Peptides against a protein of PDB entry 3KDP. Designs and how they scored, part 152

Target 1, 230 residues: chain A of PDB entry 3KDP
Amino acid sequence: PFLIFIIANIPLPLGTVTILCIDLGTDMVPAISLAYEQAESDIMKRQPRNPKTDKLVNEQLISMAYGQIGMIQALGGFFTYFVILAENGFLPIHLLGLRVNWDDRWINDVEDSYGQQWTYEQRKIVEFTCHTPFFVTIVVVQWADLVICKTRRNSVFQQGMKNKILIFGLFEETALAAFLSYCPGMGVALRMYPLKPTWWFCAFPYSLLIFVYDEVRKLIIRRRPGGWVE

## One batch from the design tools (peptide; made by RFdiffusion4, then SolubleMPNN)

Design b2_p22_5_s1 (from b2_p22_5, 18 letters changed)
Fold by OpenDDE base, seed 4:
Structure b2_p22_5_s1 (fold): chain B 230 residues (1-230), chain A 22 residues (1-22)
Amino acid sequence: as target 1 above (230 residues)
Amino acid sequence: TEEEVRELARKLYEEVRRIAAA
């Protein structure tokens, strides 16, 4: 998100506080929970791997998969960001290069895509209105990430939800997201304005996409053992 | 429990707030 902010020179989609909440609040507990995840049911049944070739291939594929998932997460966040700004009159194309004027407090006549002028205060309100939904979007997408990370080969339906700590992690990040979104004073204290409940659903297509992507990947691995996607 | 999750969320919030204030 921050890289796109720099490259595209768009208004800040995700605040520093929300980044910290993601890194510390939403990632730590899940990471710990994954350490306690039970081994795949098929691990003990797998044939011995070639330690020279299979390790390198597997590491590369894991890195690729996580990179792809991370890209989908970022896309989900930006989608929510663009939707909110579009609803407020700023179309995605218009946001390109707008940051300089957007962040200038002395410019009180920044025009939206429809010629409406926005004061600095109004612009900051809509910017901060994007922070919470962006954060929530990432959390919702992370639900899928956590679920798919339980196994490398087995489907979620085969492995099941046995790790209670993982489940706890899902609730924890959701509770944190809800707290930051709806607790009075968060808009003032953290620049995370209250979120309309409807925005929670904005990320669901992306969570589903990640889930489907991973299940398809795993299905291919199961059908073609030793394939390039394993 | 839900209460434990809420307490954890609160603790995490406080920690983030502390970091953000530093």
Scores: peptide ipSAE 0.000, ipTM 0.277, DockQ to the pose 0.241
Fold by OpenDDE base, seed 1:
Structure b2_p22_5_s1 (fold): chain B 230 residues (1-230), chain A 22 residues (1-22)
Amino acid sequence: as target 1 above (230 residues)
Amino acid sequence: TEEEVRELARKLYEEVRRIAAA
């Protein structure tokens, strides 16, 4: 998200506080949950044919898979961001290069895609209005990511939700998202303005996409053991 | 605030750690 912000010079889609909330609030508990996840039975039974080469291949493939999932996750966040800004009169094309004027406190007549002038304060309200939905989008997508990451090969339907810590992580992540989105004062404290409940559903297609993608990936791995997807 | 988020994260970490230790 931050790279696209820099490259495209768009209004900041995700604030530093929101990033911190993701890293500490939504990633920490899942990471702990994964550390205590029961070792996947197939991983424990697999003797690598060549420990050095197979380890490197596996690390590369894991890195690529997580990279792809991370890209889909980011796309979900950006989709939500662009939809919110479009609903407020800023079409995605108009946002390109707008950052300079957007962040300029002295420019109070930044025009949207429809010629409406926006004050600095109004622009910042809209920007901060994007932070919460972006965060919630990430959380919803992370539900799928967390569930799929507990296994490398087995389907989540086969492995099940036996890890109580994982379930707790999902609950805490959701509770944190709800708290940050709806608790009074969070708009002032964290620059995360209240979110319309409908925005929670904006991420669901991307969460489903990640889930399906990973299930397909795992299915391919199960059908072609030792393939390039492992 | 970032401090509140850090404190929340710490609390969550401690809670998860307690659950993991149980």
Scores: peptide ipSAE 0.000, ipTM 0.268, DockQ to the pose 0.058
Fold by OpenDDE base, seed 2:
Structure b2_p22_5_s1 (fold): chain B 230 residues (1-230), chain A 22 residues (1-22)
Amino acid sequence: as target 1 above (230 residues)
Amino acid sequence: TEEEVRELARKLYEEVRRIAAA
């Protein structure tokens, strides 16, 4: 998100405090919950034929999978960001290069895509309105990510939801998202303005995409053992 | 602070733009 902010010179899609909330609050507890997931029976039974090469291949494949999931998460966040700004009159193309004028306190007549002028205060309200939905989008996408990360090879339907700690982690993550979104003072303290409940659903297509992607990947791994997707 | 980060981002963007124009 920060790199795209710099490269595209768009208004900041995600505040620094919100990033910290993701890194420390949203990612940490779920990551700990995954450490308590039961080992896959197939992984324990499968001895590596060549520990050095198989380890390197597995590390590369894991890195690629996490990189792809992270990219989908980022795309989901940006989608929500662009939708909110578009609903407020700022089309994605118009946002390119707008940051300089957007962040200038002395410019109170920044035009949207429809010629409406926006004061600095109004622009900042819209910007901070984007932070919360972006965060919530990441959380909702992480639901799917956490569920799929339970297993490397088995479908979630095969492995099931046996880890109560993981379920607790999902609940805690959701509760944290609700707290940050709706608790009074979060707009001032964290620059996270209250979120309409309907915005929670904007992330669902991306959560579904990650889920489908991983299930298809796992299906391919099961059908083609030792493939590049593994 | 977020303002410091924004200022840093601006400086980086300007630098990248200079390199790209070069």
Scores: peptide ipSAE 0.000, ipTM 0.244, DockQ to the pose 0.018
Fold by OpenDDE base, seed 3:
Structure b2_p22_5_s1 (fold): chain B 230 residues (1-230), chain A 22 residues (1-22)
Amino acid sequence: as target 1 above (230 residues)
Amino acid sequence: TEEEVRELARKLYEEVRRIAAA
C-alpha cells in the first residue's frame, strides 16, 4: 500500500501506524500459531526429500505464497479504498497524481471528479476514513490466509481446525481490529476513523477467493503430485 | 507447551492493546 502511494502519487490508503498494527498485532500471533500446527495426516507417506531439487520447488512455493496471495490481499484493500473515495466523489482515475495537491495544506480547493472543491481538512477526513476499512479488509483476508497456511496439500476440511493457538490468533486479530475501529480516540491517535459495521463484509469476497484458490491448488497437488504448483 | 504459548500470546495482545490505547 505504501509503495503504491509513492509510485502512483495517490492519497495514502493505509497509514504507517495501521501498517505497524498489522505487522506487530495481527500477523505475529497467527505466525506463532502456525509453528505449532499439527503435522499433515499424510506426512508419514512422504518420501525422503532430495535437498537439491526440493529447494527450488520450495522457493517457488514461497514465491507463490508471498506473491500471489499477497497481491490478492492488496487488491482487497485497494478495492475498499477506491470504493470509499468514489462514494465521496473521487473516481480512481482522478486519484492518479493527486497526492501533491491532496497533502498540501495551503490548497483548499482540490476538485473531485464532479468539480466539487475540497478543503484540506475535508480531504484528510476522507483519507482517514479509508484507513480503518483498509485495515479491517486485510484482517478479514488474513482469516483465509491463516487457515490455508495450515496445510501444504491437504484440504482444510480434511486436516480440521485442531490447533487451538491458531483459533486464538484468529480471535486476537479480530478483537484488535474491532478495538482499533471502534475505540474512542482512535481517529485522533491512530488516524483511524470509526468504521461502519457494513464495511466488514466488503472483504468477504476476497477472503472467499483466497480460500477457493488455495483449495483448488491443493486439489491439483493431490491429483498431480510433483506438479508445478507443489 | 501450548499453555505457555497461549499465555505469551495473551501477554503480547495485552501489551499491544495498551500501546494502542495510549
Scores: peptide ipSAE 0.000, ipTM 0.263, DockQ to the pose 0.400

Design b2_p22_5_s2 (from b2_p22_5, 17 letters changed)
Fold by OpenDDE base, seed 4:
Structure b2_p22_5_s2 (fold): chain B 230 residues (1-230), chain A 22 residues (1-22)
Amino acid sequence: as target 1 above (230 residues)
Amino acid sequence: SIEEVRELAKQRRELVEKIARE
């Protein structure tokens, strides 16, 4: 998210505090939950053919897979961001390069895509309105990420939801998102304005995409053991 | 439609202006 902010010079889609809440508040418990998860039975029974090369290759492939998932997460967040800004009169193309004028408190006549002028205060309200749904989008997409992380080769349907700690992590993450989104004073304290419940659903297509991606990946791995996709 | 989005944008701006005045 931050890289796109710099490269595209768009208004800040996600506040620093919100990023910290993601990194420290939402990722820790899920990560711990995964650490305590029992290894997949097929992983446990698999004898490495070449422990040195297979380990290195697997680590790289895992890193690539998680990198791709992270990209989908970011796309989901930005999608939500662009939808909100478009609904407020700022089309995606118009946002490119707008940051400098957007963040200038002395410019009170920044035009949207329809020629409407926005004061600094109005712009900041819209910007901060994007922070919450971006965060929520990340949380919703992380649900899918956490669920798919349970298995390496087996389908989620085959492995099931046996890890109670993972379920707790999902609950905690969701509760944190709800707290940050709806607790009085969060708009002032964290610049996260209250979110309409409908925005929670904006991320669902991306969560589904992650599930489909992972299931297809795992299917390929199962059909072609030792392939480059593993 | 683009027209619906434009109208929505107008309504949202008006709402933001209202919030900014409170």
Scores: peptide ipSAE 0.025, ipTM 0.581, DockQ to the pose 0.019
Fold by OpenDDE base, seed 5:
Structure b2_p22_5_s2 (fold): chain B 230 residues (1-230), chain A 22 residues (1-22)
Amino acid sequence: as target 1 above (230 residues)
Amino acid sequence: SIEEVRELAKQRRELVEKIARE
């Protein structure tokens, strides 16, 4: 998200505080859950045929999978960002290169895609309005990520959701998202304005996409053991 | 339509102004 902000010179899609909340609040319990998750019985039973090569391959494959999931998460966040800005009169094409004027406090007549002028204060409010739904989108997408990360090869339907720590993590993330989104004063304190409940559903297609992606990946791994997708 | 989106944008701006004053 931050790299796209720099490259495209668009208004900031996600605040630093929001990033910190994701990293510290949402990722901690999931990471612990994954660490304590009993290695899939297949991973433990599969003695590495060659401990040096098989370990490296597995680490690379895990890294690639997480990288791909992370890209889908980012796409979901950006989609939400662009939808909100478009609803407020700023089409995606118009946002390109707009950051310089957007962030200038002395320019109070920045035009949207429809010729409406926006004051600095108005622009900052709409920018901060994007932060919360971006965060919520990430949390909702992370629900799917957490569920799929439980298994490397087995379908979620086969292994089920028996991990209490994972369930706790999902509730914690959701509670944090709700708190940051709807608690009075968060707009002033964290620059996160309240969201309409409909924005929670905006992320669902991306959660589904991640789920489908992982199930397909796992299916390929099961059918072609030792492939690069493992 | 572009006109509908323009009207929506206007309404959103007015709402933002209201929020900014509170």
Scores: peptide ipSAE 0.025, ipTM 0.541, DockQ to the pose 0.019
Fold by OpenDDE base, seed 2:
Structure b2_p22_5_s2 (fold): chain B 230 residues (1-230), chain A 22 residues (1-22)
Amino acid sequence: as target 1 above (230 residues)
Amino acid sequence: SIEEVRELAKQRRELVEKIARE
């Protein structure tokens, strides 16, 4: 997220403290849940451990957990960010290069995509309004990713939600998101304004798309073992 | 006040939403 902010010169989608909350809070519980799921999967694999294949499976699972999840989360967050800014008059194309004027407190007449002028304070309110939904979107996407990462080849429907640690992780992550979104003082401390409940649903279509994509991927892997999708 | 600016921003948002639907 921060790299895209620098490269595209867009308004900051997520505050530094919120990024730290993601890195330390939202990523820790999922990582633990995935570690336990891997251990359970390894115990259930009755096949003689081929150390080479097991290493490859572990490397792929780690790559999914740390690489792909992070990219999907960022994409989901940016989607929500662009939706909110578009609703406030700033279309994505207009945001490119706007950071310099956006962050200048002496410019009080920054125009949106519809010719409306925004003061510095108004722009910062809109910017900070994006932080909470961005974070919540990451959490909602993580729900899908955690469920998806439970199995490499099997459908979620086949393996079920038997892992109590995963369920606990989902609950804890949701509770953290609710706390950060609705606790008094978070607007000042984290630059996260209270979120309307409707914004929780903004991420659901995206999470559903990821879920469907992964189920299709798994279906292809099951039909064509050893394909490039693996 | 921050609240006044927020309400003004909200009104501007509503105006933008109206323009966008048009």
Scores: peptide ipSAE 0.036, ipTM 0.672, DockQ to the pose 0.017; fails the geometry check
Fold by OpenDDE base, seed 1:
Structure b2_p22_5_s2 (fold): chain B 230 residues (1-230), chain A 22 residues (1-22)
Amino acid sequence: as target 1 above (230 residues)
Amino acid sequence: SIEEVRELAKQRRELVEKIARE
């Protein structure tokens, strides 16, 4: 997300505090769940036929999968960001290169795509209005990631939702998202304004995409053991 | 119409400003 912000010179979609909350709150739980899954998988003592090669392959697979999931998460967040800004009069094309004028406190007449002038304060309110939905989008997409990460090779439908760690992770992320979105003072403290319930649904297509992607990936892995897609 | 979109954008801005003041 931050790289796209630098490259495209768009208004900042995520604040520093929201990034910290993602890194410390949302990314930590998936990492712990993955560590426990690895430990549980290792406890199941499927002797890797070749411990060095199978570990290396598995690490590469996890890294590629995580990288791809991370890209889908970022795309989901940016989609929500662009929708909110478009609804407020800023089309995606108009946002390109707008950062310099957007962040300038002395420019109070920044025009949107429809010729409306926006004060600095109005622009910052709209920017901060994007932070909460972006964060919530990441959390909702991470629900899919957590469910997917429960099984390296098996379908989610085969193992079910019996993992207590997964359920706890989903609850913790949802509770954090609700706290950051609706707790009084978060708008001032974290620059995260309250989110309309409708925005929670904007992430669902991307969550579904991750599920479909992972199921297809797992299907390919099962059909072609030792393929590069592993 | 572009005018309707402008008015909607204005109303949304006012709503966002109201929320930010609360």
Scores: peptide ipSAE 0.034, ipTM 0.601, DockQ to the pose 0.019

Design b2_p22_5_s3 (from b2_p22_5, 16 letters changed)
Fold by OpenDDE base, seed 2:
Structure b2_p22_5_s3 (fold): chain B 230 residues (1-230), chain A 22 residues (1-22)
Amino acid sequence: as target 1 above (230 residues)
Amino acid sequence: SIDEVLELARKRRELVLRIALS
């Protein structure tokens, strides 16, 4: 999020402190829960031909999986960010390069995509309105990612959620999201304004897309073992 | 307030869209 903020010169989608809360508070519990999941990989099912090489390959695969989860989370967050700003008059294309004027307190006539002028205070209200839904979106996307990543070939419907630690992690993430979204003072402390209940559902289409994509991927793997989709 | 700003944004957008579609 911070890199995209700098490169694209868009309004800040998520505060630094909130990012730290995600990394330490949201990602840690799921990561621990995944460590207790039995990895269904072809490499894990095969007797290690070379323990050193096979261990290295497994570590690479796990690292890639965690990296992919983080990327999907970021994409989900940005999706929600762009939806909120678009609903408030700022289309994605218009946001590119807007940061300099957006963050300038002395510019009170920043135009949106419809030619409406926004004061600094109004812009910051909209910006901080994005922070909470961005965080919640990450949590909602994590629900999907954690469930689908526990198996490589089997459908979520076939494997189910047997890991009690994973289930506990999902509840903890939800509780944290609710706390940060609705606890008094979070708007001042973390630049996270209270979240309307409707925004909890903003990420659901994206999560559904991930589920469908993963189920299709797994179906292809089952039908065509050894394909490039693995 | 947050709600006032968001409501204002909604009204502005609706007005512009109405004009554009007229």
Scores: peptide ipSAE 0.165, ipTM 0.786, DockQ to the pose 0.015
Fold by OpenDDE base, seed 3:
Structure b2_p22_5_s3 (fold): chain B 230 residues (1-230), chain A 22 residues (1-22)
Amino acid sequence: as target 1 above (230 residues)
Amino acid sequence: SIDEVLELARKRRELVLRIALS
């Protein structure tokens, strides 16, 4: 999210400190959980791999745990970010390149997509209003992503939720999200303004979508082993 | 002030949309 902020020159979707909280507070425990996840039944039955020609199992696991999850989370967060800004008059296309004027405290007439002028203070309020739900969205998406990454081929319903560390991770992430969203002073300390309960549900359609997509993907893998979707 | 700004933004958007669609 911070890289996109710099590259696209959009208003900051998530504060740097909050990103660190994600890395240390939310991603670490889930990562450990995935490391201790019970091997999928078919993985243990897999024939010895040729390291010269076959993809490394470790590479795939790492890609899912860090690369794929992180990407999906970022997409979910940005979805929420764009929704909030659009509801406040800033359409996604209008945000591109807007950061320079957005962050300039001397410009108090930045126009939104509807020609309405925004003062610096007003813009910052809207920006910081995005930070909390962005973070919460990441957590909500992680609920699905962690469950998805638990298995490679088997359905979540087939493998079950036996990893206690995973359950603990989900609980910890949710608790942290609630703390950062509703604890007094977070707006000042982390630029995370209080979150309305309705925003918790903003990511649910996205989480459901990726969950369904992954289940379909896994179904295809089971029916067509060695396919490109593996 | 947060709620005020957000409410103002909502009202602004609604007003503009109303005008644009009229």
Scores: peptide ipSAE 0.189, ipTM 0.806, DockQ to the pose 0.015
Fold by OpenDDE base, seed 5:
Structure b2_p22_5_s3 (fold): chain B 230 residues (1-230), chain A 22 residues (1-22)
Amino acid sequence: as target 1 above (230 residues)
Amino acid sequence: SIDEVLELARKRRELVLRIALS
Protein backbone atom coordinates (compact mmCIF):
# COMPACT_ATOMS: atom_id res chain seq x y z
CA PRO B 1 0.00 0.00 0.00
CA PHE B 2 2.75 2.44 0.86
CA LEU B 3 4.55 1.69 -2.40
CA ILE B 4 1.44 2.55 -4.40
CA PHE B 5 1.20 5.80 -2.47
CA ILE B 6 4.71 6.72 -3.59
CA ILE B 7 4.41 5.51 -7.19
CA ALA B 8 0.95 6.89 -7.96
CA ASN B 9 1.35 10.06 -5.86
CA ILE B 10 -2.10 9.64 -4.37
CA PRO B 11 -3.22 10.97 -0.98
CA LEU B 12 -1.94 8.79 1.85
CA PRO B 13 -4.31 5.83 2.13
CA LEU B 14 -3.24 4.67 5.59
CA GLY B 15 -1.30 5.96 8.56
CA THR B 16 1.80 4.58 10.22
CA VAL B 17 -0.23 2.91 12.94
CA THR B 18 -2.41 1.17 10.40
CA ILE B 19 0.68 0.02 8.52
CA LEU B 20 2.09 -1.52 11.69
CA CYS B 21 -1.17 -3.28 12.39
CA ILE B 22 -1.36 -4.62 8.83
CA ASP B 23 2.19 -5.89 9.06
CA LEU B 24 1.36 -7.61 12.31
CA GLY B 25 -1.61 -9.31 10.73
CA THR B 26 -0.16 -10.20 7.37
CA ASP B 27 3.40 -11.11 8.33
CA MET B 28 3.47 -12.24 11.94
CA VAL B 29 0.55 -14.65 11.86
CA PRO B 30 1.85 -16.53 8.81
CA ALA B 31 5.35 -16.63 10.27
CA ILE B 32 4.10 -18.03 13.55
CA SER B 33 1.91 -20.49 11.70
CA LEU B 34 4.90 -21.74 9.73
CA ALA B 35 6.98 -22.06 12.86
CA TYR B 36 4.33 -24.12 14.61
CA GLU B 37 3.82 -26.27 11.53
CA GLN B 38 7.49 -27.13 11.56
CA ALA B 39 7.31 -27.94 15.24
CA GLU B 40 4.22 -30.10 14.80
CA SER B 41 5.78 -31.94 11.88
CA ASP B 42 8.75 -32.77 14.04
CA ILE B 43 6.56 -34.08 16.85
CA MET B 44 4.02 -35.88 14.72
CA LYS B 45 4.96 -39.24 13.27
CA ARG B 46 4.19 -38.48 9.67
CA GLN B 47 4.02 -41.25 7.14
CA PRO B 48 7.44 -42.24 5.87
CA ARG B 49 8.00 -39.50 3.32
CA ASN B 50 11.15 -37.58 2.61
CA PRO B 51 10.99 -35.23 5.61
CA LYS B 52 13.22 -32.56 4.09
CA THR B 53 11.40 -32.32 0.78
CA ASP B 54 7.96 -32.44 2.34
CA LYS B 55 8.77 -29.70 4.84
CA LEU B 56 10.20 -27.41 2.17
CA VAL B 57 7.27 -27.83 -0.18
CA ASN B 58 4.82 -27.30 2.64
CA GLU B 59 6.52 -24.08 3.69
CA GLN B 60 6.47 -22.84 0.12
CA LEU B 61 2.79 -23.61 -0.31
CA ILE B 62 1.87 -21.81 2.90
CA SER B 63 4.08 -18.84 2.08
CA MET B 64 2.61 -18.51 -1.40
CA ALA B 65 -0.94 -18.83 -0.11
CA TYR B 66 -0.48 -16.13 2.50
CA GLY B 67 1.27 -13.91 -0.02
CA GLN B 68 -1.64 -14.16 -2.41
CA ILE B 69 -4.14 -13.62 0.39
CA GLY B 70 -2.17 -10.55 1.44
CA MET B 71 -2.46 -9.14 -2.05
CA ILE B 72 -6.22 -9.62 -2.02
CA GLN B 73 -6.35 -7.93 1.38
CA ALA B 74 -4.43 -4.96 0.05
CA LEU B 75 -6.80 -4.72 -2.89
CA GLY B 76 -9.69 -4.69 -0.45
CA GLY B 77 -8.12 -1.87 1.49
CA PHE B 78 -7.54 0.19 -1.63
CA PHE B 79 -11.07 -0.47 -2.77
CA THR B 80 -12.37 0.98 0.48
CA TYR B 81 -10.01 3.93 0.12
CA PHE B 82 -11.17 4.72 -3.41
CA VAL B 83 -14.84 4.32 -2.48
CA ILE B 84 -14.52 6.80 0.39
CA LEU B 85 -12.70 9.34 -1.74
CA ALA B 86 -15.12 8.90 -4.63
CA GLU B 87 -18.07 9.45 -2.30
CA ASN B 88 -16.39 12.68 -1.24
CA GLY B 89 -15.87 13.91 -4.79
CA PHE B 90 -12.47 12.48 -5.71
CA LEU B 91 -12.63 9.85 -8.43
CA PRO B 92 -9.68 7.42 -8.65
CA ILE B 93 -8.25 8.90 -11.84
CA HIS B 94 -8.30 12.38 -10.32
CA LEU B 95 -6.24 11.19 -7.36
CA LEU B 96 -3.26 10.25 -9.53
CA GLY B 97 -0.58 12.86 -9.05
CA LEU B 98 -2.72 14.87 -6.65
CA ARG B 99 -0.58 14.23 -3.55
CA VAL B 100 1.73 17.20 -4.04
CA ASN B 101 -1.10 19.69 -4.01
CA TRP B 102 -3.07 17.63 -1.51
CA ASP B 103 -0.33 17.77 1.10
CA ASP B 104 0.44 21.47 0.56
CA ARG B 105 -1.11 23.32 3.46
CA TRP B 106 -0.89 26.62 1.61
CA ILE B 107 -3.13 25.45 -1.22
CA ASN B 108 -6.73 25.79 -0.12
CA ASP B 109 -8.40 25.47 -3.51
CA VAL B 110 -7.64 21.91 -4.61
CA GLU B 111 -10.43 20.88 -6.94
CA ASP B 112 -12.18 17.55 -6.81
CA SER B 113 -13.56 15.65 -9.78
CA TYR B 114 -16.63 17.90 -9.78
CA GLY B 115 -14.83 21.23 -9.60
CA GLN B 116 -15.40 21.74 -5.88
CA GLN B 117 -12.57 23.44 -4.04
CA TRP B 118 -11.22 21.84 -0.89
CA THR B 119 -9.27 23.57 1.83
CA TYR B 120 -6.28 21.86 3.38
CA GLU B 121 -8.25 21.09 6.52
CA GLN B 122 -11.12 19.60 4.58
CA ARG B 123 -8.78 17.45 2.50
CA LYS B 124 -7.03 16.13 5.57
CA ILE B 125 -10.33 15.24 7.17
CA VAL B 126 -11.21 13.14 4.13
CA GLU B 127 -7.74 11.60 4.06
CA PHE B 128 -7.83 10.64 7.71
CA THR B 129 -11.33 9.30 7.20
CA CYS B 130 -9.71 6.70 4.95
CA HIS B 131 -7.05 5.53 7.41
CA THR B 132 -9.29 3.69 9.83
CA PRO B 133 -11.53 2.04 7.22
CA PHE B 134 -8.47 0.83 5.33
CA PHE B 135 -7.18 -0.97 8.39
CA VAL B 136 -10.59 -2.27 9.39
CA THR B 137 -11.08 -3.60 5.87
CA ILE B 138 -7.87 -5.57 6.18
CA VAL B 139 -8.95 -6.95 9.55
CA VAL B 140 -12.36 -8.00 8.24
CA VAL B 141 -10.79 -9.63 5.20
CA GLN B 142 -8.45 -11.50 7.53
CA TRP B 143 -11.49 -13.10 9.15
CA ALA B 144 -11.71 -15.14 5.99
CA ASP B 145 -8.42 -16.75 6.99
CA LEU B 146 -10.15 -18.19 10.02
CA VAL B 147 -12.88 -19.61 7.82
CA ILE B 148 -10.26 -21.03 5.48
CA CYS B 149 -8.57 -22.77 8.38
CA LYS B 150 -11.83 -24.28 9.56
CA THR B 151 -12.75 -25.49 6.09
CA ARG B 152 -9.29 -26.76 5.21
CA ARG B 153 -9.38 -30.40 4.29
CA ASN B 154 -5.75 -30.45 3.34
CA SER B 155 -3.41 -32.29 5.67
CA VAL B 156 -1.13 -29.28 5.35
CA PHE B 157 -3.63 -27.02 7.04
CA GLN B 158 -5.35 -29.34 9.52
CA GLN B 159 -3.35 -28.08 12.45
CA GLY B 160 -4.97 -27.21 15.75
CA MET B 161 -2.14 -24.93 16.83
CA LYS B 162 -2.40 -22.88 13.65
CA ASN B 163 -6.07 -22.25 14.28
CA LYS B 164 -5.39 -21.10 17.84
CA ILE B 165 -2.73 -18.68 16.64
CA LEU B 166 -4.99 -17.31 13.92
CA ILE B 167 -7.91 -16.90 16.31
CA PHE B 168 -5.70 -15.10 18.78
CA GLY B 169 -4.22 -12.89 16.08
CA LEU B 170 -7.61 -11.99 14.64
CA PHE B 171 -8.94 -11.24 18.10
CA GLU B 172 -6.05 -8.91 18.85
CA GLU B 173 -6.37 -7.16 15.50
CA THR B 174 -10.11 -6.76 15.88
CA ALA B 175 -9.75 -5.44 19.42
CA LEU B 176 -7.09 -3.01 18.26
CA ALA B 177 -9.24 -1.93 15.32
CA ALA B 178 -12.15 -1.28 17.65
CA PHE B 179 -9.92 0.64 20.03
CA LEU B 180 -8.41 2.80 17.30
CA SER B 181 -11.78 3.37 15.65
CA TYR B 182 -13.88 4.28 18.66
CA CYS B 183 -11.63 5.46 21.46
CA PRO B 184 -12.11 9.19 22.03
CA GLY B 185 -9.19 11.31 20.92
CA MET B 186 -7.78 8.84 18.40
CA GLY B 187 -8.70 11.14 15.56
CA VAL B 188 -6.54 13.89 17.00
CA ALA B 189 -3.77 11.72 18.39
CA LEU B 190 -3.35 9.18 15.60
CA ARG B 191 -5.29 10.76 12.73
CA MET B 192 -7.64 7.79 12.74
CA TYR B 193 -11.17 9.10 12.69
CA PRO B 194 -14.11 7.07 13.98
CA LEU B 195 -15.49 4.47 11.62
CA LYS B 196 -19.13 4.32 10.67
CA PRO B 197 -20.50 0.80 11.04
CA THR B 198 -21.32 0.60 7.33
CA TRP B 199 -17.62 0.53 6.46
CA TRP B 200 -17.14 -2.76 8.27
CA PHE B 201 -19.27 -4.40 5.61
CA CYS B 202 -17.35 -2.95 2.69
CA ALA B 203 -14.75 -5.69 3.07
CA PHE B 204 -17.17 -8.62 3.01
CA PRO B 205 -17.00 -9.19 -0.76
CA TYR B 206 -13.23 -9.51 -0.47
CA SER B 207 -13.54 -11.93 2.41
CA LEU B 208 -15.75 -14.01 0.16
CA LEU B 209 -13.20 -13.68 -2.63
CA ILE B 210 -10.47 -15.06 -0.38
CA PHE B 211 -12.70 -17.94 0.62
CA VAL B 212 -13.47 -18.76 -3.01
CA TYR B 213 -9.81 -18.45 -3.92
CA ASP B 214 -8.79 -20.89 -1.23
CA GLU B 215 -11.50 -23.39 -2.15
CA VAL B 216 -10.43 -23.28 -5.79
CA ARG B 217 -6.82 -23.73 -4.75
CA LYS B 218 -7.70 -26.71 -2.58
CA LEU B 219 -9.75 -28.20 -5.37
CA ILE B 220 -6.82 -27.94 -7.78
CA ILE B 221 -4.49 -29.56 -5.27
CA ARG B 222 -6.94 -32.38 -4.57
CA ARG B 223 -7.28 -33.14 -8.26
CA ARG B 224 -3.56 -33.72 -8.56
CA PRO B 225 -2.66 -37.27 -7.66
CA GLY B 226 -0.11 -37.47 -4.88
CA GLY B 227 -0.73 -33.87 -3.92
CA TRP B 228 -0.03 -32.35 -0.53
CA VAL B 229 -3.63 -32.85 0.49
CA GLU B 230 -2.73 -36.41 1.47
CA SER A 1 -16.70 18.84 13.01
CA ILE A 2 -15.75 15.95 10.74
CA ASP A 3 -19.37 15.18 10.00
CA GLU A 4 -20.13 18.78 9.16
CA VAL A 5 -17.26 18.94 6.70
CA LEU A 6 -18.29 15.71 5.03
CA GLU A 7 -21.92 16.77 4.89
CA LEU A 8 -20.96 20.10 3.39
CA ALA A 9 -18.87 18.31 0.80
CA ARG A 10 -21.80 16.03 -0.02
CA LYS A 11 -24.15 18.96 -0.45
CA ARG A 12 -21.70 20.79 -2.67
CA ARG A 13 -21.21 17.73 -4.84
CA GLU A 14 -24.92 17.18 -5.17
CA LEU A 15 -25.40 20.78 -6.16
CA VAL A 16 -22.73 20.56 -8.83
CA LEU A 17 -24.18 17.33 -10.16
CA ARG A 18 -27.62 18.87 -10.29
CA ILE A 19 -26.32 21.83 -12.23
CA ALA A 20 -24.30 19.63 -14.57
CA LEU A 21 -27.27 17.40 -15.32
CA SER A 22 -29.71 20.29 -15.81
Scores: peptide ipSAE 0.142, ipTM 0.764, DockQ to the pose 0.014
Fold by OpenDDE base, seed 4:
Structure b2_p22_5_s3 (fold): chain B 230 residues (1-230), chain A 22 residues (1-22)
Amino acid sequence: as target 1 above (230 residues)
Amino acid sequence: SIDEVLELARKRRELVLRIALS
């Protein structure tokens, strides 16, 4: 998310706290999952076909899968970001390169896609309105990822352990999202304005798209055995 | 308030759209 912010030079889509929470969640869940998989492998006394190559391949596949999930989650957040800004008069194309003027407090006549001028204060209100929904959207998209993971052809035992870790992580993130969204003073303290209940549903179409995409991917892999991201 | 700013912005956009569609 931060890389896209820099590359596209768009207004800041999420606050530092939300970035930290996302990064923490994205890094912690895979790390814990890998640790438990290793522990489970040791307990199960699995005879690897090739101990050196199979462990390495499995770690790479898991890393790639979680990396892909993280990218999809970021895309979900950006989707919500663009929806909110579009509803407020800033179409996605107009946001490209706008950051410099957006963040300049001395420019009070930044035009939206409809020619309406926005003061610095007004722009920051809209920006901060995006922060909480962006984070919540990522959490909701992660729910879809959990369902996707459940349908993978991994061993039932490995899936079970991964699901427990994922469920726990998602629960923590959801609780945090609720706290940050509805606790009084968070708008002032963390620049995370209260979330309207309707924004919780904004992510669902995107979650569905992710689900469909993953099912299509799985279908392709099933038709072509030996795919990379099995 | 946040809602007042957003509502004002909404009204302005709606006005522009109405003019454009008239």
Scores: peptide ipSAE 0.136, ipTM 0.783, DockQ to the pose 0.014

